# Peptides against a protein of PDB entry 8PQO, part 201

Target 1, 252 residues: chain A of PDB entry 8PQO
Amino acid sequence: VLLKEYRVILPVSVDEYQVGQLYSVAEASKNETGGGEGVEVLVNEPYEKDGEKGQYTHKIYHLQSKVPTFVRMLAPEGALNIHEKAWNAYPYCRTVITNEYMKEDFLIKIETWHKPDLGTQENVHKLEPEAWKHVEAVYIDIADRSQVLSKDYKAEEDPAKFKSIKTGRGPLGPNWKQELVNQKDCPYMCAYKLVTVKFKWWGLQNKVENFIHKQERRLFTNFHRQLFCWLDKWVDLTMDDIRRMEEETKRQ

## One batch from the design tools (peptide; made by RFdiffusion4, then SolubleMPNN)

Design b1_p27_2_s2 (from b1_p27_2, 19 letters changed)
Fold by OpenDDE base, seed 4:
Structure b1_p27_2_s2 (fold): chain B 252 residues (1-252), chain A 27 residues (1-27)
Amino acid sequence: as target 1 above (252 residues)
Amino acid sequence: MPASKELIELVANIVLKYYLEEELKKK
């Protein structure tokens, strides 16, 4: 098991982020041709548990169409089904990814707290002290180009170049986080993403777990760079606007 | 946050690779 807590600081409020996240997810999904094929929504319902209220979603990603025919023919039942269970109770979110074939030998859990701070809270997910000692805190700096793969880099999605016309935020220079503290009118938040990866495979566990973390980090980096650089597209939207957009998209 | 397509594809590839290797070991 490999645990890392990714801390993504953004010059947006927790409330703004909720809109921006939903917008950016929707936009990213539009850019992915064929993204909806093979997704089955088993459950999509409100939940209440231990004072947490939110939306529970259980999706199955059927990957049969996305793998080579020979792989599909060899794959056992359930091997190509990925289950995603999500508890969305913003500002808290939990996602659990499992596979029917691997059962307990595979788990990806992503737990996110969105806090109005600069990533200074320790153990925001309230892990046991012994478990927390094994968590690596990883800071993602959305302005740091060195954290972006060359193949993922887009100038229009570079926070170091982007300036929001609507908010005046950006560009984010090398010391933007320090400067943010001095900008009383600029909101900020941190997304604390605790990622738990379990891949029980003799001799390859660490390699695979690290690889998954590397991909998650890449995803988080790119996503939040986009989110910030799309600020002018979503900052004036309300949650109701987003919901309407989602409903309109579902009808197409 | 929904899992990204990339993550799902990654997981799929890993699971498939795992399966293939495990099946090869049974042989």
Scores: peptide ipSAE 0.178, ipTM 0.782, DockQ to the pose 0.640
Fold by OpenDDE base, seed 2:
Structure b1_p27_2_s2 (fold): chain B 252 residues (1-252), chain A 27 residues (1-27)
Amino acid sequence: as target 1 above (252 residues)
Amino acid sequence: MPASKELIELVANIVLKYYLEEELKKK
């Protein structure tokens, strides 16, 4: 098991981020050709648990059509079915990814708290001390180009070049986080993303777990760079606007 | 956040590789 807490600081409020996240997810999904193909929504319902109130979703990603025929023919039953269970109670979110074939030998869990701070809270997910001491805290700087793969880099998605016309935020210079403390009129937040990866594979567990973390870090970095650089597209949208956009997208 | 298509495909590929290696060990 490998745990890392990714801390993503953004020059947006917690309330703004909720809109921006939903917009950016929807936009990213549109740009992915065939992203909806093979996705089955089993459950989408409100939940209440331990004082947490939100939306529970259970999705299955059927990958049979996404792999070569020989792979499909050789794959055991359930191996190409990925389950995603999500508890969305913003500003808290939990996602659990499992596979029917791997059962308890595979787990990806992503727990996120969105806080109006600069990533300074320790153990925001309230882990036991023994578990917390094994968590690596990883700061993602959306302005740091060195954290972006060359193949993922787009100038239009570079926070170091982007300036929001609507808010005046950006571009984000090398010391933007330190400067943010002195800018009383600029909101900020941190997404604390605790990622738990378990992949029980003798001799390759650590390699696979580290690889999954590397992919998650890449995803978080690119996503939040996009979210910030798309600020002018979503900052004036309401949650009702987002809901309408989601409904319109479901009809296509 | 929903899992990215890339992550899902990555997981599938890893699971398949795991399966193939485990099946090869049984032979």
Scores: peptide ipSAE 0.171, ipTM 0.777, DockQ to the pose 0.642
Fold by OpenDDE base, seed 3:
Structure b1_p27_2_s2 (fold): chain B 252 residues (1-252), chain A 27 residues (1-27)
Amino acid sequence: as target 1 above (252 residues)
Amino acid sequence: MPASKELIELVANIVLKYYLEEELKKK
């Protein structure tokens, strides 16, 4: 098991981020042609547990159409089904990814708290002290080009070049986080993303777990760079506007 | 936050590689 807490600081409020996240997810989904193929929604309902209220979703990603025919024919039952269970209670979110074939030998869990701070809280997910000692805290700086792979880099998605016309935020210089403290009118937040990866495979556990973390970090970095650089597209949208956009996307 | 297509594809590839290697060990 490998745990890392990714801390993503953004020059947006917790309330703004809720809109921006949903918008950016929708835009990313539109850009991925065929992304909806093989997705089955088993459950989509409100939940209440221990004072937490939100939306619970259970999706299955059927990968049979995405693999060669010979692999599909040889694959054991459940091997090509990925389950995603999500508890969305913003500003808290939890996602659990499992596979029927791997059973307890495979788990990806992503737990996120969105806080109005600069990533200074320790153990925001309230892990046991012994578990917390094994968590690596990783800061993602969306303005740091060195954290972005050359193949992923786009100038239009570079926070160090982008300036929001609507809000005046950006471009983000090397010391933007320190400067933010002195800007009373600029909101800020941190997304604390605790990622738990479990892959029990003798001789390859550490390699695969580290590889998954590397990919998650890459995804978080690119996503939040996009979210910030798309600020002018979503900052004036309401939650009702987002819901309409999601409904329109489902009809296509 | 939904899993990205890239993450799902990554997981699929890992599971398939695991299966193939396990099947090769049975031989």
Scores: peptide ipSAE 0.177, ipTM 0.778, DockQ to the pose 0.649
Fold by OpenDDE base, seed 5:
Structure b1_p27_2_s2 (fold): chain B 252 residues (1-252), chain A 27 residues (1-27)
Amino acid sequence: as target 1 above (252 residues)
Amino acid sequence: MPASKELIELVANIVLKYYLEEELKKK
């Protein structure tokens, strides 16, 4: 098991981020060819547990159409089914990814707290002290080009070049996080993303777990760069606007 | 947050590789 807490600081408020996240997810999904193909929604309902209120979703990603025929023929039962369980209780969310074939030998869990701070809280997910000792804290700087793969780099999605016309935020210079402290009119937040990866594979466990973390970090970096650079597209939207957009997308 | 397509594809590839290696060990 490998745990890392990714801390993504953004020059947006927690409330703004809720809109921006949903918008950016929707835009990313539109840009992905076949993103909805093979997705089965088993459950989509409100939940209430221990004072947490939100939306629970259970999805199955059926990958049979995404693999070559010979792979599909050789794959064991359940190997091409990925389960995603998500608890969305913003500003808290949790996603659990499992595979039917791997059972208890595979787990990706992503737990996120969105806090109105600069990533200074320790153990925001309230892990046991012994477990917390094994968590690496990883800061993602959305302005740092060196954290972006060349193949992923787009100038229009570079926070170091982007300036929001609507808000005046950006561009984000090398010391932008330190400067935020002195900018009373610029909101900020941190997404604390605790990622738990479990992959029981003798001799390869650590390699695979580290690889998954590397990919998650890449995804988080690119996503939040986009989210910020799309600020002018979503900052004036309400949650109701987002809901309407989602409903319109479901009808297509 | 929904899993990205990239993550799902990554997981699928890992699971398939795992299966193939486990099946090879049974031979």
Scores: peptide ipSAE 0.168, ipTM 0.771, DockQ to the pose 0.666

Design b1_p27_2_s3 (from b1_p27_2, 21 letters changed)
Fold by OpenDDE base, seed 4:
Structure b1_p27_2_s3 (fold): chain B 252 residues (1-252), chain A 27 residues (1-27)
Amino acid sequence: as target 1 above (252 residues)
Amino acid sequence: MEASSELIELTANIVLEAYLEAKKKKE
């Protein structure tokens, strides 16, 4: 098991982020081939547990049609069925990803707290001390180009170049986080993303777990760079606007 | 975000790759 807590600081409020996240997810999905195809929603219901109130979803991603023929031929039964269980109680979210083939030997858990701070809270997910001591805190700087793979880099998604017309935020220079503290009118938040990766196959555990974390970091980096650079597209939207957009998309 | 299409596909690819690698080691 490998745990890392990714801390993504953004010059947006927690409330703004909720809109921006949903918008950015929707926008990013448009560019993906077959974004909604092969998705089975088993459960989509409100939940309330231990003071946490939100929406629970259980989805199965059937990827048989999305992989090359040779992959399908080699894939064991259930390997291309990914289960996602999500508890969305913004500003808290939990996602658990499992695979039918790997069963208990594979787990990706992503637990996110969105806090109105600069990533200074320790153990925001309230892990036991023994577990917390094994968690690496990883700061993602969305303005740091060196954290972006060359193949992923887009100038229009570079926070170091972007200037929000609507908010005046950006571009984010090398010391943007330090400067943000002095900008009383600019909101900020941190997404504390505790990622737990379990891959219990002898000889592959460390390799796969580290690889998954590397990919997760990549995804988080790219996503939040997009989220910020798309600020002018979503900052004036409300949650109701997003809900309407989602409903309209579902009707198509 | 957490379970984007990209993440799901990546996960499946990782599982498959691991399976293939494990299979090769057992042979």
Scores: peptide ipSAE 0.210, ipTM 0.807, DockQ to the pose 0.621
Fold by OpenDDE base, seed 3:
Structure b1_p27_2_s3 (fold): chain B 252 residues (1-252), chain A 27 residues (1-27)
Amino acid sequence: as target 1 above (252 residues)
Amino acid sequence: MEASSELIELTANIVLEAYLEAKKKKE
């Protein structure tokens, strides 16, 4: 098991981020080939547990049609079925990813707290002290080009070049986080993303767990760079606007 | 974001690659 807490600081408020996240997810989904084909929604309902209220979803991604024929022929039963269970109680979110073939030997868990701070809170997910001792804190700087792979880099998604016309935020220079503390009128937040990866196959555990973390970091970095650079597209939208957009997308 | 199609596809690829590697170790 390998745990890392990714801390993503953004020059937006927690309330703004809720809109921006949903917009950016929808936008990214539109750019992906295959849309929602092969996605089965088993459960989509409100939940209440231990004072936490939110939306619970259980989705199965059937990838049989999305892989080459030779892969489909070689894949064991259940290997191409990915389960996603998600608890969305913003500003808290939890996602659990499993695979039917791997069963208990494979788990990706992502738990996120969105806080109105600069990533200074320790153990925001309230882990036991012994467990917290094994968590690496990883800061993601969306303005740092060195954290972006060359193949992923786009100038239009570079926070160091982007300036929001609607809000005046950006561009983000090398010391933008330090400067933000002195700018009383600019909101800020941190997404604390605790990622737990379990891969219990002898001889492959460390390799696969580290690889998954590397990919998660890449995804978080690129996503939040996009979210910030798309600020002018979503900052004036309401949650009702987002819901309407989602409904329109489902009808297409 | 946390479970984008890209992440799901990546996960499937990891599972398949691990399966193939494990199979080779048993031959």
Scores: peptide ipSAE 0.185, ipTM 0.795, DockQ to the pose 0.626; fails the geometry check
Fold by OpenDDE base, seed 2:
Structure b1_p27_2_s3 (fold): chain B 252 residues (1-252), chain A 27 residues (1-27)
Amino acid sequence: as target 1 above (252 residues)
Amino acid sequence: MEASSELIELTANIVLEAYLEAKKKKE
């Protein structure tokens, strides 16, 4: 098991982020071929647990149609079925990803707290001390081009070049986080993303767990760079606007 | 919400790759 807490700092408020996240997820999904194909929603219901109140979803992603025929033929039974269980109680979220083939030998858990700070809180997820000491804190700087793979880089998604017309935020220079503290009118937040990866196969555990974390970091970095650079597209939207857009998309 | 589609596709690829590697080690 490998645990890392990714801390993503953004020059947006916690309330703004809720809209921006939903918008950016929807936009990213549109750019993928067959974004909704093979998705089965098993459960979508409100939940209350331990003072946490939100929406619970259980989705199955059937990837048989998204892989080449030879892959489908070689894949063991259940290997192409991914289960996603999500508890959305913003500003807290939890996602658990499992696979039917791997069963208990595979787990990706992502627990996120969105806080109005600069990523300075320790153990925001309230882990036991023995567990917390094994968690690596990883800061993601969305303005740092060196954290982006060349193949992923797009100039239109570069926070160091983008300036929001609607808010005046950006571009983000090398010391943008330090400068932000002195800007009383610019909101900021941190997404504390505790990622737990389990891959319990002898000889592959460390390789796969580290690989998954590397890819998660890549995804988080690219996603939040997009979220910021798309600020002018979503900053004036309300949660009601987002809900309406989602409903309209479901009807198409 | 996470960028679920990319993560899911990545997860599937990882599982498949790991399966193939594990199978090769058993040969």
Scores: peptide ipSAE 0.197, ipTM 0.799, DockQ to the pose 0.665
Fold by OpenDDE base, seed 1:
Structure b1_p27_2_s3 (fold): chain B 252 residues (1-252), chain A 27 residues (1-27)
Amino acid sequence: as target 1 above (252 residues)
Amino acid sequence: MEASSELIELTANIVLEAYLEAKKKKE
């Protein structure tokens, strides 16, 4: 098991981020070919547990149609069925990803707290001390081009070049995070993303767990760069607008 | 946050690769 806490600082408020996240997810889904294909929604219901109130979803992603024929033929039963269980109680969210074939030997868990701070809280997920001491804290800087792969880089998604017309935020210079403290009119937040990866196969555990974390970091970096650079597209949207976009995406 | 399609596809590929590697080691 490998745990890392990714801390993503953004020049947006916690309330703004809720809209921006949903917009960016919907927009990314629209840009992907075959978005929503092979998705089965098993459960979509409200939940309440220990004061946490939100929406619970259980989805199955059937990937048989999305892989080449030779992959389908070689894949063991259940290997191409991915289960996603999500508890959305914003500003808290938890997502658990499992696979039917791997059963208990495979887990990706992403637990996120969105806080109105600069990523200064320690153990925001309230882990036991023994567990917390093994968690690496990783700061993602969305303005740092060196953290972006050349193949992923787009100038229109570069926070160091983008300036929001609607809000005046950006571009983000090398010291933008330190400067936020002095800018009373610019909201800020941190997404504390605790990622737990388990791949319990002898000889492959460390390789796979590290690889998944590397990919997660890449995904988080690119996603939040997009979210910020799309600020003018979503900052004036309502939750009703977002719901309409999600419905339209599901129909494609 | 919800899983991206990319993460889901990555997961499937990792599972398949691991299966094939494990199978080769047993042969």
Scores: peptide ipSAE 0.189, ipTM 0.797, DockQ to the pose 0.709

Design b1_p27_2_s4 (from b1_p27_2, 19 letters changed)
Fold by OpenDDE base, seed 3:
Structure b1_p27_2_s4 (fold): chain B 252 residues (1-252), chain A 27 residues (1-27)
Amino acid sequence: as target 1 above (252 residues)
Amino acid sequence: MEASLELIRLVAEIVLKYYLEQLKKLE
């Protein structure tokens, strides 16, 4: 098991991020070929647990049609079914990814707190001390091009080049986070993403778990660069606007 | 965001490779 806490600082408020996240997820989904195909929604309902209120979703990704025929023929039962369980109680969110074939030998858990700070809180997820001491804190700087793979880089999604017309935010220079302290009118937040990866593979567990973390970091980096650079597209939208957009997308 | 299709496909590929490696061990 390998745990890392990714801290993503953004020049947006916690309230703004809620809209921006939903917009960016929807936009990213549109840009992905074959997105939504093979997705089965088993559950989508409100939940209440231990004072936490939110929306619970259970999705199954059926990948049988998304792999070559020979792969489908060789795949064991359940290997191509990925389960995603999500508890969305913004500003808190938890996602659990599992596989039917691997059972308890595979787990990806992502727990996120969105806080109006600069990523300075320690153990925001309130882990036991013994567990917390093994968690690596990883800061993602959306303005740092060196953290982006060349193949992922797009100039239109570069926070170091983007300037928001509607808000005046950006471009983000090398010291943009420190400069936020002196900008009273610019909100900021940090997404604390505790990622737990478990993949039992004798002799290769650490390698695979680290590899998955690398991919998650890549995903988080690219996503939040997009989120910021799309600020003018979503900053004036309300949650009601987002809900309407989602409903319209479902009807298409 | 947390479960992109790319990540899901990657996981499936890893699972498949794991399975194939396990079969090889049985040979």
Scores: peptide ipSAE 0.316, ipTM 0.838, DockQ to the pose 0.570
Fold by OpenDDE base, seed 4:
Structure b1_p27_2_s4 (fold): chain B 252 residues (1-252), chain A 27 residues (1-27)
Amino acid sequence: as target 1 above (252 residues)
Amino acid sequence: MEASLELIRLVAEIVLKYYLEQLKKLE
């Protein structure tokens, strides 16, 4: 089991982020090949647990049609079914990813707190001290090009180049985080993403778990770079606007 | 964003690789 807490600092408010996240997810989904095909929504309902109130979703990603035939033929039962259980109680969110074949031998858990700070809180997810001791804190700097793979880099999604017309935010220079403190009118937040990865594979567990973390980091980096650079597209939207857009999309 | 299709596919690939290696052990 490998735990890392990714801290993504953004020059947006927690409230803004909620809109931006939903917008960016929708946009990113449009850019992905395969669309929503193969996604089965088993559950989508409100939940309330231990004071946490939000929306619970259980999705199954059926990947049989998304892999080559020979792969599908070799795949054991359940191997191509990925379960996603999500508890969305913004500003808190939890996602659990499992696989039918791997059962308890595989787990990806992503727990996110969105806080109006600069990533300075320790153990925001309130882990036991012994567990927290083994968590690596990883700061993602959305303006740092060196954290972006060349194949992922897009100039239009470069926070170091982007200037928001609507908000005046950006471009983000090398010291943008430090400068935020001096910008009274610029909101900021940090997404604390505790990622737990378990992949029981004798001799290779750590390698695989690290690899998954590497990919997660990549995804988080790219996503939040997009989120920021798309600021002008979503900053004026409300949650109601987003909900309306989602409903309209569902009807299409 | 947590469970992007890319991540899901990656997981599946790893699972498949794992399975194949397990098969080799059984042979």
Scores: peptide ipSAE 0.329, ipTM 0.842, DockQ to the pose 0.588
Fold by OpenDDE base, seed 5:
Structure b1_p27_2_s4 (fold): chain B 252 residues (1-252), chain A 27 residues (1-27)
Amino acid sequence: as target 1 above (252 residues)
Amino acid sequence: MEASLELIRLVAEIVLKYYLEQLKKLE
């Protein structure tokens, strides 16, 4: 089991981020081939647990159509079914990813707190001290080009080049985070993403778990670069606008 | 947040590789 807490600082408010995240997820999904094909929504309902109120979703990603025929024919039962359970109680979110074949031997858990700070809180997820001391805190700087793979780099998604017309935010220079402290009118937040990865593979567990973390970091970096650079597209939208857009997409 | 499709695909690939390695051990 390998735990890392990724801290993503953004020059947006917690409230703005809620809209931006949903917009960016939707936009990213449109760019993916296959869309929602193979996705089964088992549960989508409100929940309340220990004072936490939000929306619970249980999705199954059926990947049989996404693999070669010979793989589909040889794959063990459940291997191509990925379960995603999500508790969306913004500003807190939790996602648990499992696989029917791997059962208890595989787990990805992503727990996110969105806080109006610069990533300075320690143990925001309230882990036991013994567990927390083993968590690596990883800061993601969306303006740092060196954190982006060349194959992922797009100039139109570069926060160091982007200037928001609607908000005046950006471009983000090398010291943008420090400068935020002096910019009274610019909101900021940090997404504290505690990622737990478990993949029991004798002899390769650590390698696989580290690899998954590497991919998660990559995904978080790219996603939030997009989110910021798409600011002018979503900043004037309301949550109701987003909900309407999602409903319209479902009807297509 | 919802998992990206890319992550889901990655997981599936790893699971399949794991399975294939398990099969090799049975041979």
Scores: peptide ipSAE 0.341, ipTM 0.844, DockQ to the pose 0.708
Fold by OpenDDE base, seed 1:
Structure b1_p27_2_s4 (fold): chain B 252 residues (1-252), chain A 27 residues (1-27)
Amino acid sequence: as target 1 above (252 residues)
Amino acid sequence: MEASLELIRLVAEIVLKYYLEQLKKLE
């Protein structure tokens, strides 16, 4: 088991991020071929647990049509069915990813707190001290080009070049986070994403778990660069607007 | 954003590789 806490600082408010995240997810899904194909929604209902109120979703990703024929033919039963259980109680959310074949031997858990700070809180997820001492804190800087793979880089999604017309935010210079403290008119937040990866594979567990973390970091980096650079597209949207976009994406 | 299709596909590939390795051990 490998735990890392990714801290993503953004020059947006916690309330703004809720809209921006939903927009960016919908937009990214729309830009991909076969966005909703092979996704089965088993459960979508409100929940209340220990004072936490939100929406619970259970989805199954059926990948039989998304892999090469030889992979489909060789895959054991359940190997191409991935379950996603999500508890969305913004500003807190939790996602658990499992696989029918691997059962308890595979787990990806992502727990996120969105806080109006600059990523300075320690153990925001309130882990036991023994567990917390094994968690690596990883800061993602959306303006740092060196954290982006060359194949992922797009100039139109570069926070170091983007200037928001509607808000005046950006471009983000090398010391933008430090300078943000002195900018009275610019809100800020941090997404604290505790990622737990478990993949039991004797002799290769750490290698696989580290590899999955590397992919998650890549995803978080690219996503939040997009979110910021799309600020002018979503900052004035309402939740009703977001719902319409989600419905349109489901039709593709 | 938590479960991108790319990540899901990657997991499936790793699971398949794991399965094939387990089969080798049984031979």
Scores: peptide ipSAE 0.314, ipTM 0.839, DockQ to the pose 0.556

